Peptides against a protein of PDB entry 4PN1. Designs and how they scored, part 42

Target 1, 261 residues: chain A of PDB entry 4PN1
Amino acid sequence: KIEMNFLNKPIVPDTTKVISNFLTHYLITEPVEHVEIEAKLGTLIDLETQNRFEFPVMNETILNPEFNLRTRFESDMTASEHKYLNEFLNQAFRDSQKPGRLPFAYKHTKQVDLFYETEDNSRDKIRVSKNQSDNQVLACVKKRRVADLFLYCPNDAFDIRISISDELPVSMPSGNQQPSLTRLKDRVGYVHQEIKIDLTKTTQNDPVYDTTERHELEVEFGNIADLRDRAQKAKDGMEAPLFRRVQLFMDNVRILRREHS

## One batch from the design tools (peptide; made by RFdiffusion4, then SolubleMPNN)

Design b1_p12_5_s4 (from b1_p12_5, 8 letters changed)
Fold by OpenDDE base, seed 3:
Structure b1_p12_5_s4 (fold): chain B 261 residues (1-261), chain A 12 residues (1-12)
Amino acid sequence: as target 1 above (261 residues)
Amino acid sequence: SEWLKKAEEELK
């Protein structure tokens, strides 16, 4: 008989523990009320070299946020990489529809994001998202970035930024107010076991810097209430449910960041 | 940060 280890029990990876603690802090300890938790694929750029950051590690590594590593995170990829991931996810979607599997849900959304200045002149802008086809309001929020956790992934195509945001629902801006910025988003969304995977093409018209297009992939926890419940249980001494959920999330992220054209 | 301290303790 084969055993997993000398205790014959599952062991939790340290990455899972670190991320779980990170999430627990902003879910329970200093709770963000309207929390959004997402991971974006991208590249850690060394500000000195303007190339991908090089760190003396050989595998997935969570960077300590207390250290200034003089990096920036570029949450972008090439069109070809984005296309490849789209095809990959489409195949995963199809395979999941087979008997015995848990199916993906799929949604394609084309929206315009309108950004408005707040009356109090705060740094946070109001974002109104509308459906491009019928101009129906999808959301009106004030989003604040709360915290970031960066994973350097030397063996994979992409590094990862996990972000905690506060996405506060707010009332619509006055009808007389004009948006300061508009962005077009073409989003393909996949949901599996309440984990959301979004491929987004963003087009922005800038009068100074011309039209730019970005290609992003994000993975998001789709059930925050459940996650918060799991985090609370973890604080109360039962960590397994949280670890399992974080492991699921990270495994999905790991699958995606390893894929490249 | 508080969460980082806790994580470090768990990893030692």
Scores: peptide ipSAE 0.060, ipTM 0.645, DockQ to the pose 0.971
Fold by OpenDDE base, seed 1:
Structure b1_p12_5_s4 (fold): chain B 261 residues (1-261), chain A 12 residues (1-12)
Amino acid sequence: as target 1 above (261 residues)
Amino acid sequence: SEWLKKAEEELK
């Protein structure tokens, strides 16, 4: 007979617990109504050296938000890395279509995001998203970044930022307003077990600055209602369902951040 | 942060 450990019970990694508590706080304790929860692949950059941050740890580490480490997070990658990840996910998609597997869903979208200043001159801009093909309005929201959690991953190609955002639906800007910023988004989306993986090429046209292009990979919880339910159960003393969901999410993130060209 | 405090307590 083989047992898992001396208690013969599953054990949850600290990372899972910390992230679970982070999510529970903004799902249940101080609930964000229109919450978006995503992880972005990128690089923690040391502001002093302008190189990737170096910390005296040997594995994935959640950074304590109480400490100012004088870092910034660059949610970007090279075109080559982005292409590699796209090919990797395409293969994963194909493999998931095999009998006995849970299949990926796939969606390719092209949209334009128009950003408008608010009447109160708030820092939060109104974002109008439209489909590029027919100019159909997809969303009109005011997005507020609520919280971030950073993971330093010294053994992997990318570091991770987990973000909590509030996407508040708002009325369309007046017809007399001009957008202050326009972003073209070419997004390839993969969904597996209600976890969304998006590869996005963003072209930003700024009237003042030169056009910039970014390549991003995002992993998002696709079923917030379920996640909130799990978080509530965790608050009520049943943590296992939440831990399992967070573990699934993080395993997907871990797979992706290890891949590089 | 309340969530951080809770996490720290649970990990002790």
Scores: peptide ipSAE 0.046, ipTM 0.612, DockQ to the pose 0.958
Fold by OpenDDE base, seed 4:
Structure b1_p12_5_s4 (fold): chain B 261 residues (1-261), chain A 12 residues (1-12)
Amino acid sequence: as target 1 above (261 residues)
Amino acid sequence: SEWLKKAEEELK
């Protein structure tokens, strides 16, 4: 017989605790009503060198948001990296269909996002998302970035940004209003245990600049209601369910950020 | 931030 430690009780990594508290704050303490919580793979760039930032740490590290490290986060990756991750996830999908496994769900979507200025000239734009095939309106929202948490991952191909956003449903813009920006999104989505993994190719036509294509991978909590429930329980003294969910989320992120071509 | 303070407390 073996025990997991001298207390024979699970122990929670510091990373899990910090992220859990971060989430609890915006789920319960200062609740965001229409919250979206996602992690994006990318690179922390040193503003001075324009290269990947280097910290004197040897493992996954949550950066303290109270410190200005003079960095920016680039959520883009190369086409080859994106392709590799797609192939990797396709294989994971296939493997999950085997008996005894929990299967992935798969969805391929092509949409156009139209961005409109708000009447009050607020900083946040209205985003209208439409299906490219039939022009059906999928969503009309005003998205506000509420908070970010950055993880520096020196041993992996990518750093991580965990973002809290508020996606407020809003009325459609007036029919005579023209979009200020249009983005085409080709998204391959994988869902496993209510965690969403999306590979997105975004094409943006800029009237001034050349057409740009971005390749992104994001991991999102697919069941916010459940997560909020877990966070509430955590506030009430029962933290285990929240920790387990955050651990699952982070393990998926860790798998993905380690993979590269 | 409030959540950071709490997180720091949990880590101690």
Scores: peptide ipSAE 0.081, ipTM 0.669, DockQ to the pose 0.926
Fold by OpenDDE base, seed 5:
Structure b1_p12_5_s4 (fold): chain B 261 residues (1-261), chain A 12 residues (1-12)
Amino acid sequence: as target 1 above (261 residues)
Amino acid sequence: SEWLKKAEEELK
């Protein structure tokens, strides 16, 4: 007979605890009403070198937000990397359809995002999302970035930004207003155990710059209500459900950030 | 397999 450890009980990694606490804060303590919680793959760039940030650690490390490391996060990757991840996820999707597995759901969407200035000249723009096929309005929101948590991942192809955002539903802009910016989004979405994985190609026409294309991969908690419930239970002394959910989320992120072409 | 065919169709 073998045991897990000398207590014969599961041990929760510090990473899980830290992230769980981070999430609990914005789910329960200072709750964001229309919260979106996502992790984006990208690169921590050292502003001094303009190269990937190098920190004297040997593994996945949550960066302390209290320290200004003079970095920026670039939530972008090459087209080839993006293609590789798409192929990887397609294969994962196929494999999950096998009997005995929990299947992925798959959705391909093409939308246009129209950004409008607010009357109060606020920093946050109104985003109207429309389906490209029928021009149907999908959403009209004002998105505010609330908080970020950065993970430096020296052993992997990508670093991670976990973001808390507030997506406030707002009324449509007046018909006489013109968008200040338009973005085309080609999104391939995968859902597994209520964790959303999106590959997005964004095309933006800038009046000053040439047309730019961005390639992003994001992992999102697909069931916020459940997550909030778990967070509440954690506050009430039952942490295990939250830890398990965060661990699942992070394991998916870890799988993805290790993949590269 | 049937599941593979279905999966491939869903990816189209």
Scores: peptide ipSAE 0.009, ipTM 0.444, DockQ to the pose 0.012

Design b1_p12_6_s1 (from b1_p12_6, 6 letters changed)
Fold by OpenDDE base, seed 2:
Structure b1_p12_6_s1 (fold): chain B 261 residues (1-261), chain A 12 residues (1-12)
Amino acid sequence: as target 1 above (261 residues)
Amino acid sequence: SSFWRELFEELE
């Protein structure tokens, strides 16, 4: 007979605990009402060198936000990397359709995001998202970034930013208002076990600057109600359900950040 | 922040 360890009990990695507690805070302790929780693949850039941040660690490490590391996070990748990940996920989708597997759901959407200034000149703009094909309104929200947690991943192609955001539904801007910014988004979405994986190509045309294109991959918790329930249970002393969900989320992130062309 | 300090203390 083989046992897991000398206690023959599951042990939770520190990464899982840290992230779980981070989520619990913004789900339960100081709850964000319309919370969005996502991880983006990107690169931690050292502001001094303008190169990828280097830290004396050999594996995935959650950076302590109490320390000013003088970094920025670039949530972008090359078109080639983005294409590779798309192909990778397409294959994963196909494989998941086989008997004995839990299948991916797949959706391809093209939307336009229109940003409007608020009456109070708040930094948070109103975002109206519309379907590009029929101009149907998909959402009208004011998004506020609440907190970030950064993972430095020296062995992988990408670092990770986990973000807590508040997406407040708001009324449509008045008809006389013009958008200050317009972005086109081409999004390929995959869902597996209520974890959303989105590949997004964003184009922005600025009158002063050349057309910019951004390639992003984000992983999001697709069932916030369930996650909040798990977090509440964790707060009440039963942590296992939350840990399991966070572990699943992070494993998906880990798979993706290891892939590169 | 106080939050992060508290979080890390809970992990100890």
Scores: peptide ipSAE 0.032, ipTM 0.606, DockQ to the pose 0.685
Fold by OpenDDE base, seed 4:
Structure b1_p12_6_s1 (fold): chain B 261 residues (1-261), chain A 12 residues (1-12)
Amino acid sequence: as target 1 above (261 residues)
Amino acid sequence: SSFWRELFEELE
């Protein structure tokens, strides 16, 4: 017979451990109450060159947040790339409906996000999301970005930003308030094993991007309660469940970032 | 992948 290594025990890659520890911090150690954890596909841009950042590594690498690399992350892609990924995911969806597979769930939504200033004039705005079809309120939250972890992926079409956010439910703004910003979203959502994959076309006058339309792909943990439970178990010495979930998440991300038109 | 599944099942 063969053994997996000289100890004949499984070993977890550093990438999985680092991400797991990162998540555990904001799930357990300094817990974010209404946490959202997502990865976005995009490009690390070198602020000096305004081109894609170049780092002397040859594979997927988590960048140390303690270092200022003078980069920004552009969570966008071309329309053609976005279309290709949509077609790719559609095919994946169809294939998953076959016997012996775990099926994708699929949802197509068109919504409008209305952003309002807060009464305390805080930096964070209130976001009211409504369905475009019936104007039903989907959510009213104040979202705050808590932390980011960047992955430089020199062999793939996209780099990755993993973000920890706090989506605090808040009361609806007063009826006399006008939105400071309106964003239209056309979102195609796929869910597989509680991992959410969203392709979104956003129409907005963005001050950062000189475009009215953005094309984004995000991958999100769809079961935070389960993830938090796994993180707690990890803190208690049983790390395997957390590592498994993180590995699943990252493998899905890796599949997607390798696809391009 | 099947490899990772096997790996983590053993860890559990």
Scores: peptide ipSAE 0.015, ipTM 0.478, DockQ to the pose 0.033
Fold by OpenDDE base, seed 5:
Structure b1_p12_6_s1 (fold): chain B 261 residues (1-261), chain A 12 residues (1-12)
Amino acid sequence: as target 1 above (261 residues)
Amino acid sequence: SSFWRELFEELE
């Protein structure tokens, strides 16, 4: 006979609790109406050394946002790392199609994002997304970054930024307006248990600066309504459903950030 | 470049 611990009851890691509380704030306490919640793989860079940030910890650590650590987050990876993750996810997709498993869904999209200035000259730009093949409009939104939570992961290939954003649907810009920026996106998307995993190649051209390309991997909560319901239950004293969902999300993130070519 | 990094982060 074995037991989980001396109380024989499950316990929740601090990481899960902290993230759950962070999400609950922007889902329930000060709710963001059109909320997007995603984690991006990248690197915390020390502004003084321009190298990966070093902190005196030995495992996954949520950084306290009250402290100015003089860091920046680079949500990027090499082409080879991106390719490796793509192959890894393709194999995971294939394995999930076997009997007894919950299957992945898969989608490959190529789109162009057009950015327009707003009438009030606010910092937030309007983004129009179109399908490259037929030029159909996929979305027209004004996105605002609300909050970030950073995880330093010294044992893994990547650090993590969890972001809360507000994506407000807006009307299309007038036909007389020209985009200030055009960005091409090649996106491969995987969905498992309503958790979205996207691999994105982004190309941006500039007449003065050379063409730049970014390789990103993001993990997103695919069912915000369900997550908000779980967060409300947590505020009402039943935390287990929220903790379970956050744990699932973080386990997927942990799997991905550990993969290395 | 720092310029492009700032632009990408701003327009995410």
Scores: peptide ipSAE 0.013, ipTM 0.355, DockQ to the pose 0.026
Fold by OpenDDE base, seed 1:
Structure b1_p12_6_s1 (fold): chain B 261 residues (1-261), chain A 12 residues (1-12)
Amino acid sequence: as target 1 above (261 residues)
Amino acid sequence: SSFWRELFEELE
């Protein structure tokens, strides 16, 4: 008879535990009310070399936020990489429609984000999102970055930033206010088991600076209420549901960050 | 480029 291990019980990877604890903190311990939790693919850049960060580890490693490693995270990729991931996800979508599988949901959205200054001119801007086709308001929020957790992935094409944000719904800016910035977003979204995977092309125009285009891939928890419930159970001593959900999330992230053209 | 990077980070 084959057993899982000498205890014949499931064991949770350390990465899953660390991330679970990180999430639990901002879901339960110091709860963020309108929390958004997402992982972005990108590159940890060494501020000294301006190249990809190099750390003496050989696999996926969560960086300790207590240490200043003098890095920045660039949540961007080339158009070619972005296109490749899009094709990869399209194939995954098609395969998931087959009998016996859980299907992806798919949505293509084009929106414009208008950013407005706040009264105190803080970094927390008001973002009004509108559908490009009919100008319908999709959201009006003040987004605050709460915390980040960085994963250095030396064996993969991308590093990972897991971010906790607070998206506070706010009233629309006055009609007399002009946006400080306008950003166009072309987003292709995939949802599988309430995990959202978005490929986004962001275009930003400026009269002084050249037009810039950013290519991002993000993975987001699509059911925060469920995640919060799982986190609460974890606090109460039942960790398995949270671990399972975090494991699912991270496995999806791992699949994506390994892909390259 | 640094300007845009900073701006993107601020407005995410």
Scores: peptide ipSAE 0.011, ipTM 0.327, DockQ to the pose 0.026

Design b1_p12_6_s2 (from b1_p12_6, 6 letters changed)
Fold by OpenDDE base, seed 2:
Structure b1_p12_6_s2 (fold): chain B 261 residues (1-261), chain A 12 residues (1-12)
Amino acid sequence: as target 1 above (261 residues)
Amino acid sequence: SEFWRKLFEELE
């Protein structure tokens, strides 16, 4: 007979606990009403060297946000990396359709995001998202970044930023308003066990600057209501459901950040 | 450019 450990009980890794607590804060303690929780693949850049920061750690490490590490996070990757991840996820999708597996859902969307200034001239702009094919309005929101948690991943191709955002639904801008910025988004979305994985190519044109393109991969909790329920249970003393959900989320993130051509 | 980088970050 074998046991898990000398207590014969499962233990929770620190990473899971820290992230769970982070989420619980913004789900329950100081709740964000229209919360979006996502992880983006990218690179922690040393502001002094403009290279990837080199922290004195050997594995996945959550950085303490209380310390100014003089870094920035670039949520971008090369076109080749993005293409590879797309192919990887396509294969994962196909494999998940086999008997005995839980299947991925798949959706390819192309949208245009129009950004408008607010009446109070706040930094938060109104974003109107429309479907490129029929110009149908998909969403109109004012998005605010609430908090970030950064994971340095020295053994992987990418670092991770977990972000808490507030996406407040707002009324459409007046018909006489012109957008200050327009972005095209080509998004391939995969959903597995209510975890959303999106590959997005964002294109932006400017009369002064060259066309810019960003390639992003983001992983998002697809069922916030369930996550909030789990977080509430955690606050009430039952942490296991939250830990399990966060573990699933992070395992998916870990799979993705390890992949490279 | 720095301009575009900040713009992408600010308008996510």
Scores: peptide ipSAE 0.024, ipTM 0.428, DockQ to the pose 0.026
Fold by OpenDDE base, seed 1:
Structure b1_p12_6_s2 (fold): chain B 261 residues (1-261), chain A 12 residues (1-12)
Amino acid sequence: as target 1 above (261 residues)
Amino acid sequence: SEFWRKLFEELE
């Protein structure tokens, strides 16, 4: 007979627990109404060296936000890295279509994001998203970044930022108002077990500056209602469902951040 | 550039 450990009970990794608590705070304790929770692959940059941050740890580590580490996070990658990840996910998609597996869903979208200044000249801008093909309005929101949690991953190609945002639906800007910024987004989306993985190419044009292209990979919780329910249960003393969901999320993130061209 | 980096961060 084999047991899991000397208590014969499941144990949760510390990383999962910390992230779960972080999420619970913004789902339940100080709830964000229109919450978006995503992890982005990128690089923690040391502000002194302008190179990737180095910390004296040997594995995935959540950074304490109360410490001034003098870092910035760049949620970007090279075109070649992005292409590699795209090919990797395409293969994963194909494999998941086989009998006995849970299949990925796949969607390719192209949209334009128009950013508008608010009347109060607040830092948060209004974003109108439209489908490039038919100019259909997909969303009009005011997005506010609520909190970030950074994971330093010394053994992997990328570090991770987990972000909590509030996407508040707002009224469309007036017809006479011009956008301050326009972005084109080419997004390939994969969904597996209600975890969304998006590869996005963002193009930004400016009449004064050169065209800038950004390549991002993000992993998002696709079912916030379920996650909030799990978080509530955790707050009430039943943590296992939340831990399992966070573990699934993080395992997907871990798979992706290990891949490199 | 620093300008674009800052803008992308602010308008995510």
Scores: peptide ipSAE 0.024, ipTM 0.417, DockQ to the pose 0.026; fails the geometry check
Fold by OpenDDE base, seed 5:
Structure b1_p12_6_s2 (fold): chain B 261 residues (1-261), chain A 12 residues (1-12)
Amino acid sequence: as target 1 above (261 residues)
Amino acid sequence: SEFWRKLFEELE
């Protein structure tokens, strides 16, 4: 006979608890109205060495935001890494279509993002997203980064940034206003159990600087209403539903950050 | 470049 532990009860990983509390703050305690919650794969870079940051830990570690570690986060990867992850997710998609599994949904989108200046703040730009093929407006928003939580992952190819953002829907800019910046996005999206996984190639042209490309992978909670409900239940003393959802999210992130070409 | 990195972060 086998038991889970000496109490024969499930145990919640500490990482799950910390992240759950972080999310609960911005879902319930000081709620962000139009909240977006995503994890991006990238690299914590030491500002002094310009190499990947090294911290004296041997496993996945949430960094304390109260300490200035003199780091920056680069939400980017090589084209080859991006291609490998695309192939990996394609295989996962195919396998999920088999009997007995919950299937992935798949969508490929090419869009253009137009950025417009505002009077309120030079950093508070309006982003208009359009489909490249038919020029259909997909979104018009002001996005504000509210908070970040960084995970140092010494055993994996990537570190993780979990971000809380506020995406405020706004009216379209006036017809006579010109965009200050234009970006092309090639996005491949996968959805499994309402967790969104997006591979995005972003291209930006500049007359002074060379064309710049960025390759990103992001994992996002696809059902914020459900997540907020779970967070409220956690505040009321029932934590299990929130922990289960956060665990699912983090397991998907962990799978992806371990893969490399 | 540092310029492009900063721009991507600001407009993210």
Scores: peptide ipSAE 0.033, ipTM 0.450, DockQ to the pose 0.025; fails the geometry check
Fold by OpenDDE base, seed 3:
Structure b1_p12_6_s2 (fold): chain B 261 residues (1-261), chain A 12 residues (1-12)
Amino acid sequence: as target 1 above (261 residues)
Amino acid sequence: SEFWRKLFEELE
């Protein structure tokens, strides 16, 4: 007979606990009303060398926000890496359609993001997202980055940034206003068990600078209400539902960050 | 750290 451990009970990974605490803070303790929680694949760059930072650790490590590590996070990848991940996810999608599996949902969206200055000239800009095909408005929000949590992943192709953002719905800008910035987004979205995985190609035209392209992969919690409920239960002493959901989220992230061309 | 201490205590 085999047992899990000397207690013969499941144990929760420390990473899951730390992230769960982080999320609970911004879901329950100091709640963000219109919260978006996403993880982006990218690279922690050493500001001195401009190369990927090399921390003296051997595995996935959550960095302490209290320390200035002299790094920046680049949420970008090469076109070839992006293409590989797209093909990987397409195969995962196909496999999930087989009997006995929970299927992915798939959506391809081409949108334009228009950024407008606010009347009070605040730092936060209004973002209007429109469908490129018919110019139908998809969203109009003011987005504010609230907090970041960085994971250094020395054994994988990418590091991870988990971000807490506040997306405040706002009224459309007046018809007389012109956008200060426009971005084209080609987004391929996959949803599995209410976890959203988006591959996005962003094109930005600048009158001063050359056209720039960015290739991003992000993983997002698709059901914030459920997550908030789980976080509340955790604070009330029932932690398992939250831990399970965070574990699912992180396992998906781990699968993706290990893949490379 | 003080930051993490506070976060962990929120679940306890």
Scores: peptide ipSAE 0.030, ipTM 0.672, DockQ to the pose 0.270

